# Peptides against a protein of PDB entry 4GMN: the designs that were tried, part 219

Target 1, 375 residues: chain A of PDB entry 4GMN
Amino acid sequence: RYANITLLALVTLASIGTDFQETLVKGNQGSRESPISAADEEWNGFDDADGDAMDVDQKSSSGEDQEEDYEEIDVKEDDEDDDDDSITSEMQADMERVVGADGTDDGDLEDLPTLRELIQTAVPQLIRLSNLPIDSDESLTIQSHALSALNNISWTISCLEFANGENANIHNAWYPTAKKIWRKTILPILEADSADLKLATQVTSLAWAVARVLHGETPTDGNPHRKFISLYHSSKQQAGGNSNSIEEPEDPFQGLGVKCIGVVGSLAHDPAPIEVNREVGVFLVTLLRQSNNVPPAEIVEALNQLFDIYGDEELACDKEVFWKDGFLKHLEEFLPKMRTLTKGIDKRTQPELRTRADEALLNLGRFVQYKKKHA

## One batch from the design tools (peptide; made by RFdiffusion4, then SolubleMPNN)

Design b2_p23_2_s2 (from b2_p23_2, 15 letters changed)
Fold by OpenDDE base, seed 2:
Structure b2_p23_2_s2 (fold): chain B 375 residues (1-375), chain A 23 residues (1-23)
Amino acid sequence: as target 1 above (375 residues)
Amino acid sequence: SFLEEIRKQNLKRTQELGKLWQQ
């Protein structure tokens, strides 16, 4: 009885965390629609006339092939728009306030009561539930749902802009909780060294969401970047041996490898220790060098992480790692490989992967040119 | 989906950085 209520509450919290994100994003997009000035560039229609009228008279044959009247059974897919409008009026009001709140620097979520209760009341309970002794399938199910809810909440918050002091109140409220998730949920699960790839994928997804806010301020206790690099390699060794049993996620960017890259990339941002940055940077550059055996989605993520880590020349990691370890040469040598890789992705079967690869290729060219100009 | 939007945001950020690199 209590377990079923707990599971229902965890599923509901995971849903609320997702719905809250979709609304956050819609709100942030609406505020950033600066009116595209309709520059009425008069498209001067090029008048090129010479459509030669080749008169091909092909006459002939009357083949009576039977129109089998396949009655298109108009299966009205009842789009059960399970628009479960579970967005409470309070969540929507909190959303309008997040979009409209000029920076009240007070980490007081007084104006964001739903988000406050989510961070202050719900998340601490989810952390507790994720740390239950695993002695039963019920305890494992509770942990999985608690991790799912923490994942969705953490990702939702990680989608807010925190650069330049934006959303500082939310950042300040989340930051201590994010560190608590890291120390109390993520690290203990990583230290248990479980062969459970599902659990590893859940905790790595959560770790990525948390690390996208904490960046280089993520607790370095126990060298978590090395644990995620080890997990990356272990996952590849297991996939190579048992190709039939790991349901590779249909989405290439949801794979454990991509998530590991996202975590370690985020952990390597300033103010990360230079040695942590170096170990991660070398790992990422090594993936590019070994790209023939690396999934395209992992290459795209590794490139994006390299751009985010080394995009600022004022950071200590630019001089002490990027230039010192000769990363530019490896990126230049990778450009022709990236062009080949990107062209090899079918736009029809993998449109998202192709789009993200085309963008990563474009950005790689720009990044290499930038770094050459600033050498 | 939630993950599509994270991807769009990461993409937008990378594109914004890419604009800075064109200057």
Scores: peptide ipSAE 0.027, ipTM 0.717, DockQ to the pose 0.072; fails the geometry check
Fold by OpenDDE base, seed 4:
Structure b2_p23_2_s2 (fold): chain B 375 residues (1-375), chain A 23 residues (1-23)
Amino acid sequence: as target 1 above (375 residues)
Amino acid sequence: SFLEEIRKQNLKRTQELGKLWQQ
């Protein structure tokens, strides 16, 4: 009973996080005429394992026909359906307000009651549920659903603009909670060093969402960037050995390798320690040097992270890492390889990967030119 | 999808950085 209620609540919270995200996507699309087709991500339901019911052939005993008049208990189906639509409508209205707010940054989280309750009430419970001792398949399921809900919420919030003090109220509310997710959920799971690639993928997705907001202010305790770099390498070693294809996600950008790159890239942003920035920068540049053995999606992500990390010349990492470690040379040497890689992607079979690769190639050319001008 | 919006934002951010680099 309590488990089913907890699972239902986690599914509902994961759905809520999806609906918020869809609303943000719709709101951001309404302001920009570019038609992006909603891909229906079918939530792959529980495969009901049909347990073979053993036919126990118990004999027919012939007991007598007492016509007990079963009074039809008219079970009024109380239409409990009204409350769910109301919550989704309020959440939609909150997200529409966040997306549609023409720069009136004067809104307190008082004006965003649903988002406030998600951050202040729901997320702390999800953090607690993600930290339960794994002692059963049920506790593993609860952890997975809690991580999914945290992922959806964290990702949705990471889709808000926080540059130039935009959404500062939401940022200020989220920031301490994001640090709690990192310290209480992400770090303990990474420290457990589980061979569970599904769990590793979930925690890495969540870590990326959180790190997209915290950037270099992400807690450096236990050198998490090294753990994600190690996870990247471990994931590559496993994929090469067992043809038990963990179904490579149909989307190249959903791969654990891409997620690891996204996390470590985000962790390396200012004000990250220069040593963290250097280790990540060297990792990313090394992927470009080894590009013949790296999936195109990981190259695209590694390039985008390098641009985001080293795009500002006023940052200490520009002088102390980018120029000092000679990254410009590696990026320039990679340009012809990136052109070849991008041209090798079929626009018909992988239109998105091709579009993102074409963009990353364009940006790489621009970035190299910029850095040459500012040398 | 979530990834489409991440992609749009990374795209937006990288395009904004790309505008700074054209300066």
Scores: peptide ipSAE 0.029, ipTM 0.714, DockQ to the pose 0.072
Fold by OpenDDE base, seed 3:
Structure b2_p23_2_s2 (fold): chain B 375 residues (1-375), chain A 23 residues (1-23)
Amino acid sequence: as target 1 above (375 residues)
Amino acid sequence: SFLEEIRKQNLKRTQELGKLWQQ
């Protein structure tokens, strides 16, 4: 009984996160004419395919025809127009304020009550639920749903612009909570060294969302970048051995490898320790050198992370890592390989992957030219 | 600048990565 209510509440918190994102994307698009075609990706519902219909052949007996006079309770169909506007008027008003806010720097969310309650009330409970002792299938299910809800909330917030002091109030409110998610949820799961690839994928998705806001200020305790690099390599070893391929997600950018690259790339941004930056930079450049055995989506993400990390020549990592470790040469040598890789992607079958690869190829050419000019 | 274009593309990529939530 209490478990089912908790699960329903967690599913509802996960859906609220999704609806917030759609509203943020729509609000940001209202200022720019280019229709991103909302492909109606129909929510492919839970294929509860594993309904092993246990044929419980319970031939229970011919109990007597007591004509209990069902009093027609005239259930007035109150046509509650379930305007299942999943976005409450309060949520919509909060989102309109986020899009329009001249951000007051004070970290105060008085003007954003729904977002405040998500950060201050819901997230601390989700962190608690994700850290329950796993002693039953019910506790595993609760952990999975708590991680999903944390993922969705964290990704929503990571879709906000925080550059130049934009949304500073939200950033300042989220920042301590994001560090708490990292220390209390992400690190303990990564330290448990579970062979569960589903759990690893969920925690890595959450870690990416959190690291997209914290960047190089993500807690370095226990060298989490090395754990995600190890997870990347372990995931590649498992895919080669057991023909129980966990169905590669239909979206190439949803793969555990892409998520690992996204996490470690985000962790390597300034002000990350130079040795963390170096280890991540070497990992990313090594993927480009070994690109013949790397999925195209992972190459696209690795390139994007390299551009984001090493785009600024004023950062210590430019001199101490990029130039010192000779990354420019590896990027130049990769440019013809990237052209071949991108041309090999069919625009008809994989239009998104091709578009993102064409963009990453264009940016690689620009980045190499930029770095050569600033050498 | 190149950096401004990369930052703008990063925001767009973030919005595209929000499809990550439907799992």
Scores: peptide ipSAE 0.141, ipTM 0.806, DockQ to the pose 0.702
Fold by OpenDDE base, seed 1:
Structure b2_p23_2_s2 (fold): chain B 375 residues (1-375), chain A 23 residues (1-23)
Amino acid sequence: as target 1 above (375 residues)
Amino acid sequence: SFLEEIRKQNLKRTQELGKLWQQ
């Protein structure tokens, strides 16, 4: 009973986090008419555990003919048009305020009650549930759903613009909570060193969402970037041995490898320690050098992370890592390989992967030209 | 989808960086 209520509450919180995200996506799309094709939502379906249909022995007891005259209560099917707009009117109103708000500098979420309750009330409970000792399949299920809810909330918030002081109130409210998720949920799971790839994928997805807001201000305790680099390499070794389809997610950008790259790239942004930046930069450049054995989606993500990390020449990492470690040469040598890779992607079968690869190729050419001009 | 918004943001950031690169 309590577990089922907890499970239902966690599923509901995960759904709210998804619906909040869809509203953000729709709000940001209304300002730009560019038809990005809807990528099909892989809803992580509940595996309904096949309840073994216990053969209830139909004992044939012959009992009597009572013609109970069931008055046909004409239940008018009120066609409640289930406008399955799962987005509550309150949540939609909060999202419209977030999209329309010229950033008021006050870290007060007074005008955003649903978002306030998610950050202040729901997230602290989800952190507690994700950090419980695993002693049963039920506790593992609770952890998985708590991680899913934290993932959806964290990702939704990471979809806000925080540049130039935009949404400063939301950023200021989220920032301490994001650090708490990192220290109390992500780090303990990464330190437990479980062989569970499902758990590793969930925690890596959450870590990416959190790191997309915290960037180089993400806590560096225990060198988490090295743990995600190790996880990247371990995931590749396991996939190479069994020709059994671990169903690569239908979306090439949902793969554990892409998520690991997204996390470590985000961790390497200023003001990250220069040594953390270097280790991540070397990892990303090494993927480009080994591109013949790397999925195209991981190459696209690695390029985008390299652009975001090293795009500003005023940052210490430009001089101390990018120029000092000779990254420009490796990017220039990769340009012809990226052209070949991008042209090899079928536009009919993988239209999105092709579009993102075409964009990353264009940006790589521009980035190399920029860095050569500023050398 | 979730990934579309990540992509739009990464694309927006990369386009803003790309404006710096055109300068």
Scores: peptide ipSAE 0.028, ipTM 0.711, DockQ to the pose 0.053; fails the geometry check

Design b2_p23_2_s3 (from b2_p23_2, 16 letters changed)
Fold by OpenDDE base, seed 4:
Formats: sequence, structure tokens, C-alpha cells
Structure b2_p23_2_s3 (fold): chain B 375 residues (1-375), chain A 23 residues (1-23)
Amino acid sequence: as target 1 above (375 residues)
Amino acid sequence: SFKEEIRKRNLELNRFLGKLYQQ
């Protein structure tokens, strides 16, 4: 009973996080008329394991016909349906305020009651649920759903603009919570060193969402960047060995490799320690050097991370890592390979991957020119 | 910075990154 209620509440929180994300996406689209078709990815429900109930043929006994008049208990269907629409409407209104806030009303978190409740009440509970001792399939399921809910919330918040002090109220509310997710949820799971690739993918997705807001202010305790680099390499070794293809996600950008790159790239931003930045930068540049064996989506993400990390010449990492370790040469040498890679992507079968690769190629050419100008 | 001077980001791709992590 409590498990089912907890599971339902986690599914509801994950749904809430999804609807919130969709509303952010729709609200941010309201300024641009292009209808992106929602692919209704049907959440494939639990496969009912057909338990073969053994036919125990127990026979005979003949007891008498007492016609007990079963009073038809009129089960009033209590219309409990009204409360769910109210939460979605309040969330929509909060999102419309966040997206529709022309940069004059620094709306306090008081004006965002649903987002406030999500950050202050729901997320701390999800962190607790994600930290339960795994002692059963039920506790693993609870952890998975708590991670999914945290993922959706964290991704949604990470899609807000925080540049130049935009959404500073939300940033200030989220920042301590994001650090708590990192320290309480992400690090313990990464330290448990589980061979579960599903769990690794979930925690890496969450880590990326969190690190997209915290950047180089993400806690560096225990060198988490090395754990994600190790996870990247381990994921490649497993995909190559077992012909049990863990179903590569249909979306190239959902791959664990892309997620690992996104995390470590985000962790390497200023004010990250220069040695963390260097290790990540060397990892990313090494992917470009080895590009013949790297999926195009990972190359796109690695390039985007390199542009974000080393896009500012005023940062210490520009001098101490980018120039010192000769990254410009590697980027320039990669430019013709990226042109070939991008041209090899079929626009009909992989339109998004092609569009992102075309953008990354354009930016790579521009970045090389920019760095040559600011050398 | 490169971001401010000449980087092209399709803002729609950041929206896609948002949609992508619904799983």
C-alpha cells in the first residue's frame, strides 16, 4: 500500500516535471510559430508477468443453494479527477510567468508557488527517496522513479536562462538544492560503482542537468569528472563486447556517452580547478582525435562543450590549458574530419543530428578563426 | 567571449535538449 502510493506520487512528480518542461518548451516557442510535433512516446506500462497459475484440480463438495440476496453496493465513483487538472494549470501559470517575464519583473519565488513547492518540498523528498538503501526490486524501482523525477525537474530548471542575472530568484532557490542533489544523490550513486547501466544512465542524465546550472561550482570532491570519464570508457567497452545491444536509444543524443560528455564538459567550466579543466579538455580533444570510432552525437556534444569551456579568453583555463596544451591545433586538424562526418549524416534519416552537426561544424570553423584572432 | 561575438546557437536546440531528457 505505502509503496504503491509512493510510486504513484513519484510518477505524478515525474509527470509534473514533464508537463512543466513541455510548458516551458511551448511558452518559449510562443515567440516562434514552428509547430514541433509532440511525439507521444507512450510510457510503456509494466509488462504483466503472466504467472502460469498451476491448475490445482481440487474437486468436489456439493453444498446447498442459499440464494443470498447480494445488495448491489452502489460504489460511488468519487470524481477525484478534479485535483490533477488544478496542479497542471498552476504549473502552467508559473511557467507562463517564468517564460513571459520580460526582464523587468524579478518575480519573487512567492509569484511561483508551484515551482517553490517543487524545489522546497518535493525535491528534498525525492533526494531522500533516491538515497534509500537498495535491498529489494521495490527500492530499486523507487530510486529509479525518484531519479526520473529529479531529472525532469533539474532539466526543466536548467533550460531557464540564468545569464546576466535573469531568473536570479529561481537560480538562488535552485542552487543550494542542486548542490544537495549532487552531494546526496549523484555522488553516492557514483561511489557505489554499480554495474547497472540503466542506473548509470539515469544518474548521468541528472548529473548533466544539475551541472548545466552549477557548472564549475559543482562540488569537485572525489573527482567526479574522472568517474564520468571512466563511465564513458566502460560504456564503450560494453557496447563493443556483448551483442546484447543494450538498445541504443533511438535518439543519438540520449546515449550514455553524450551524457557523460555533457556532464564532464559542464564540470570543467570556470571556476573549476585548472587540473579538472585540463583532464576534461584533454578527454574532449582526445575524442576529436579518435573521431573515426566516436558516434557523431558525441562529437557534436564534445565540440559544444569545448566552445563553452574555452570560449572566453579572460578565463584562466584559456592560457593555462587551451593555449598551453595546444588545443587549437587539434581543433584545426579536426575541421576537415568534421566536414566529412557532417556530410555523411543523412538529412532524411537523422535530421536533428545533421542539423546539430552542421551547427557544430559552423561553430568549429568560427571558433578556430576566433582563437587565431585572440591568440 | 566567443559566445557573445560569433557563436551561433540554435535556441531551438536548447529546447530540444529540454525535451530529450523526459525519460
Scores: peptide ipSAE 0.220, ipTM 0.802, DockQ to the pose 0.558
Fold by OpenDDE base, seed 2:
Structure b2_p23_2_s3 (fold): chain B 375 residues (1-375), chain A 23 residues (1-23)
Amino acid sequence: as target 1 above (375 residues)
Amino acid sequence: SFKEEIRKRNLELNRFLGKLYQQ
């Protein structure tokens, strides 16, 4: 009884995080639709070129009317409008405030009561549930759902812009909680070193969401970047040996390898220790050098992380790692390989992967030019 | 910075990072 109520509550919290994310993303798109002024481009009339009507002769071949009685299978599209009525009017009002909040500074989470309760009340309970001793299939299920709910909440918050002091109230409320998730949920699960790749994927997804906000301020205790690099390599070794199809997620960007790259990339941002940055940078550049054996989605993520880490020449890691370790040469040498890789992705079967690879290729060319200009 | 000067990010790609666990 209590387990089922706990599971239902965890599922509901995971759904709330989903709906909130979708609405934030929709709202951030709507605000960037500057009204395309309908410039009345005068539709220059197609000149009616007098195409001669060739008389195609009506040859009346009486083909037999086989009335194939196509039973109109009235496929009632049950539009199960799963109107997931889970979005309360209070959540909608909070989402509208987050999207519509021009940078009014001192807005305490007083104006965001649902988000406040998620951060202050729900997340601490989810952290507790994720730390239960695993002694039964029930406790494992509770942990998995608690991790899913934490993942969804953490991803949603990580999609907010916090640059230049934007959403500072949310950032300030989330930051101590994010560190608590890291220290109490993520780190203990990573230290347990379980062979459970499902659990490893869940905790790595959560770690990425948390690290996208904390960046180089993520707690460095126990060298977590090395744990995720080790997990990356271990996952590749297991996939190569046992044809136990861990169902590689149909989405190439949801793979454990991509998630590991996302975590370690985020951990390497300023103000990360230079040695952490170097170890991650060398790992990422090594993936590009070994690209023949690396999934395209991991290459795309590794490039995006490299652009984020080394995109600012004023940072200590630019001089002490990027230039000192000769990363520009490796990026320049990778350009032809990236062009070949990107062209090899079928636009019809993998449109997202192709679009992201085309973007990463474009940015790689630009990044190499940028770094040469700012050398 | 590269982000400010010339990096193109498709904003739709931020949607894909946040593929939540649909249960």
Scores: peptide ipSAE 0.224, ipTM 0.807, DockQ to the pose 0.480
Fold by OpenDDE base, seed 5:
Structure b2_p23_2_s3 (fold): chain B 375 residues (1-375), chain A 23 residues (1-23)
Amino acid sequence: as target 1 above (375 residues)
Amino acid sequence: SFKEEIRKRNLELNRFLGKLYQQ
């Protein structure tokens, strides 16, 4: 009885976190749809002159337009408005305020009572539940649901902009709680060295969400970047050996490998110790060098992390790692491989992966040019 | 910085980073 009530409360908290994220993402898209004026800056293509255009005279065979009468299957959208009103009107009002609020520096979240209760009341209980002694299948289930709820809350908050002092009140309220999640939930699970890949995936997803806010200010105790790099390598070794289809998540970006890359990339941001940055940077560049055996989604994430880490020439890691360790050469040598990789992704079967690879390829070319200009 | 000057992020792609655990 008590277990079922606790489980229901955890499922509800996880759902609320999901719905909150979807609405924040929709709201933040609407505000950033300022018309990017189509500055038709003609990207002057590289004049590769010499390719003999073989005149393949493909005669236009006029194949008859068989109008296949696509019967409009009138899929009655049964609007089963399953008004799973999981989002209270108070939560929705808090979400609208978060999207619209020029963050007052008041860490008390007076204007955001639901978010305040989520951070101050719910999260500390979820941290406690994630640390229960595992002595039964019930305690494993409670831990899994507590991790899911923490993941959803942490991801949602990580979708807020905190640059330039935006949402400073939320950042200031979340920051100590995020550090507490890291120290009390993430580190103990990583130190337990469990062979449970499901638990490892859950904690790695949570770690990524937390590290997306804390960046290089994430606690360095026990060198967590090395633990996630080790987890990345261990996950690849297990996938190759056991034909136990742990169904690779249908979404290539939900894979444990992508999550590990996202965590370690986030941990390597300024003000991370230069040696942490170097170890992560070398790991990411090594993935690009070994790209023939790396899933395309992991390459896309590794590139995005490299752009985020080394995109600012004023940071100590630019001089001490990027230039010193010769990363530009590796990125430039990877450009033709990335073009081949991106072109090999079927737009019909993997449209998201293709779109993200096309963006990462575009940014890779621009990044190489940028770094050459700011050398 | 590269982020400020040149980086195109499709904002829709940030939506995909946040695929929460669909249970």
Scores: peptide ipSAE 0.219, ipTM 0.806, DockQ to the pose 0.440
Fold by OpenDDE base, seed 3:
Structure b2_p23_2_s3 (fold): chain B 375 residues (1-375), chain A 23 residues (1-23)
Amino acid sequence: as target 1 above (375 residues)
Amino acid sequence: SFKEEIRKRNLELNRFLGKLYQQ
């Protein structure tokens, strides 16, 4: 009885996280429709004057079409407007404020009461539920739902812009909570060394969402980057041996390998320790060198992470890792392979993967040129 | 930085990274 109420509450919290994300995406699309000024292209109508008005006198044949009085059976479609507008007016008002507010630098969420309650009241309970002793299938189910809710909330928050002090209030409120999720949920599950690939996928997805906000400020206790690199390799070894096809997620970007790359890439950003950055950078570059056996989605993610990590020449990792370990050469040597890989993706069957690969290929060429200019 | 000068990112791609666990 109590467990069913807890599960229902966890499902509801996971749904709220989804609805928040959809609202943030809709709001952020509306603000970026800068009105394309319809340039008044003065359509200079060609004054081609001369065409003779041939008066074709088409005779009015008065066909008496019989009005068959079809009795319109007024089927009242009860439009059950399932206005399952699951977005409360308070959530909508919070989202409008997140999209429209010049983020006041004060880490106070006074103006965002729903988001405040989500971060301060709901997330600490979810952390507790995700870290319960596993003693039954019921406790495993509770953990999975708690991880799902934490994932959804963390991903939603990680989709906010925090660059240049944007949303600083949300960032400052989330940052200590994100560190708690890392230390109290992610690390204990990673340390339990479970062979459960479902649990590993859930915790890695959550870890990526959290690390997308914390970056190099993610707690380095117990070298979590090595655990995710190990998990990456272990997942590849299991897929090669047992024909128990863990249903490859229909979306190639939802694979455990992509998630591992996303986590470790995020962990390697400044101000990460140079050794952490190096180990991750070498891992990512090694994937490109071994690309014949790497899924295209993982290559796309690895490239995006490399561009994010090494895109700033003022960072210590540029000199101490990128240039010192000769990463530019490996990226340049990978360009022709990436062109072949991208061209091999069918636009009709995998349109997203193709679009992301075309973008990553474009950026790889630009990145190599950029790094050669700033050498 | 490369992000500021030259990098193209499709913003729609952030939508797919956050595929929430649909239950």
Scores: peptide ipSAE 0.224, ipTM 0.809, DockQ to the pose 0.481

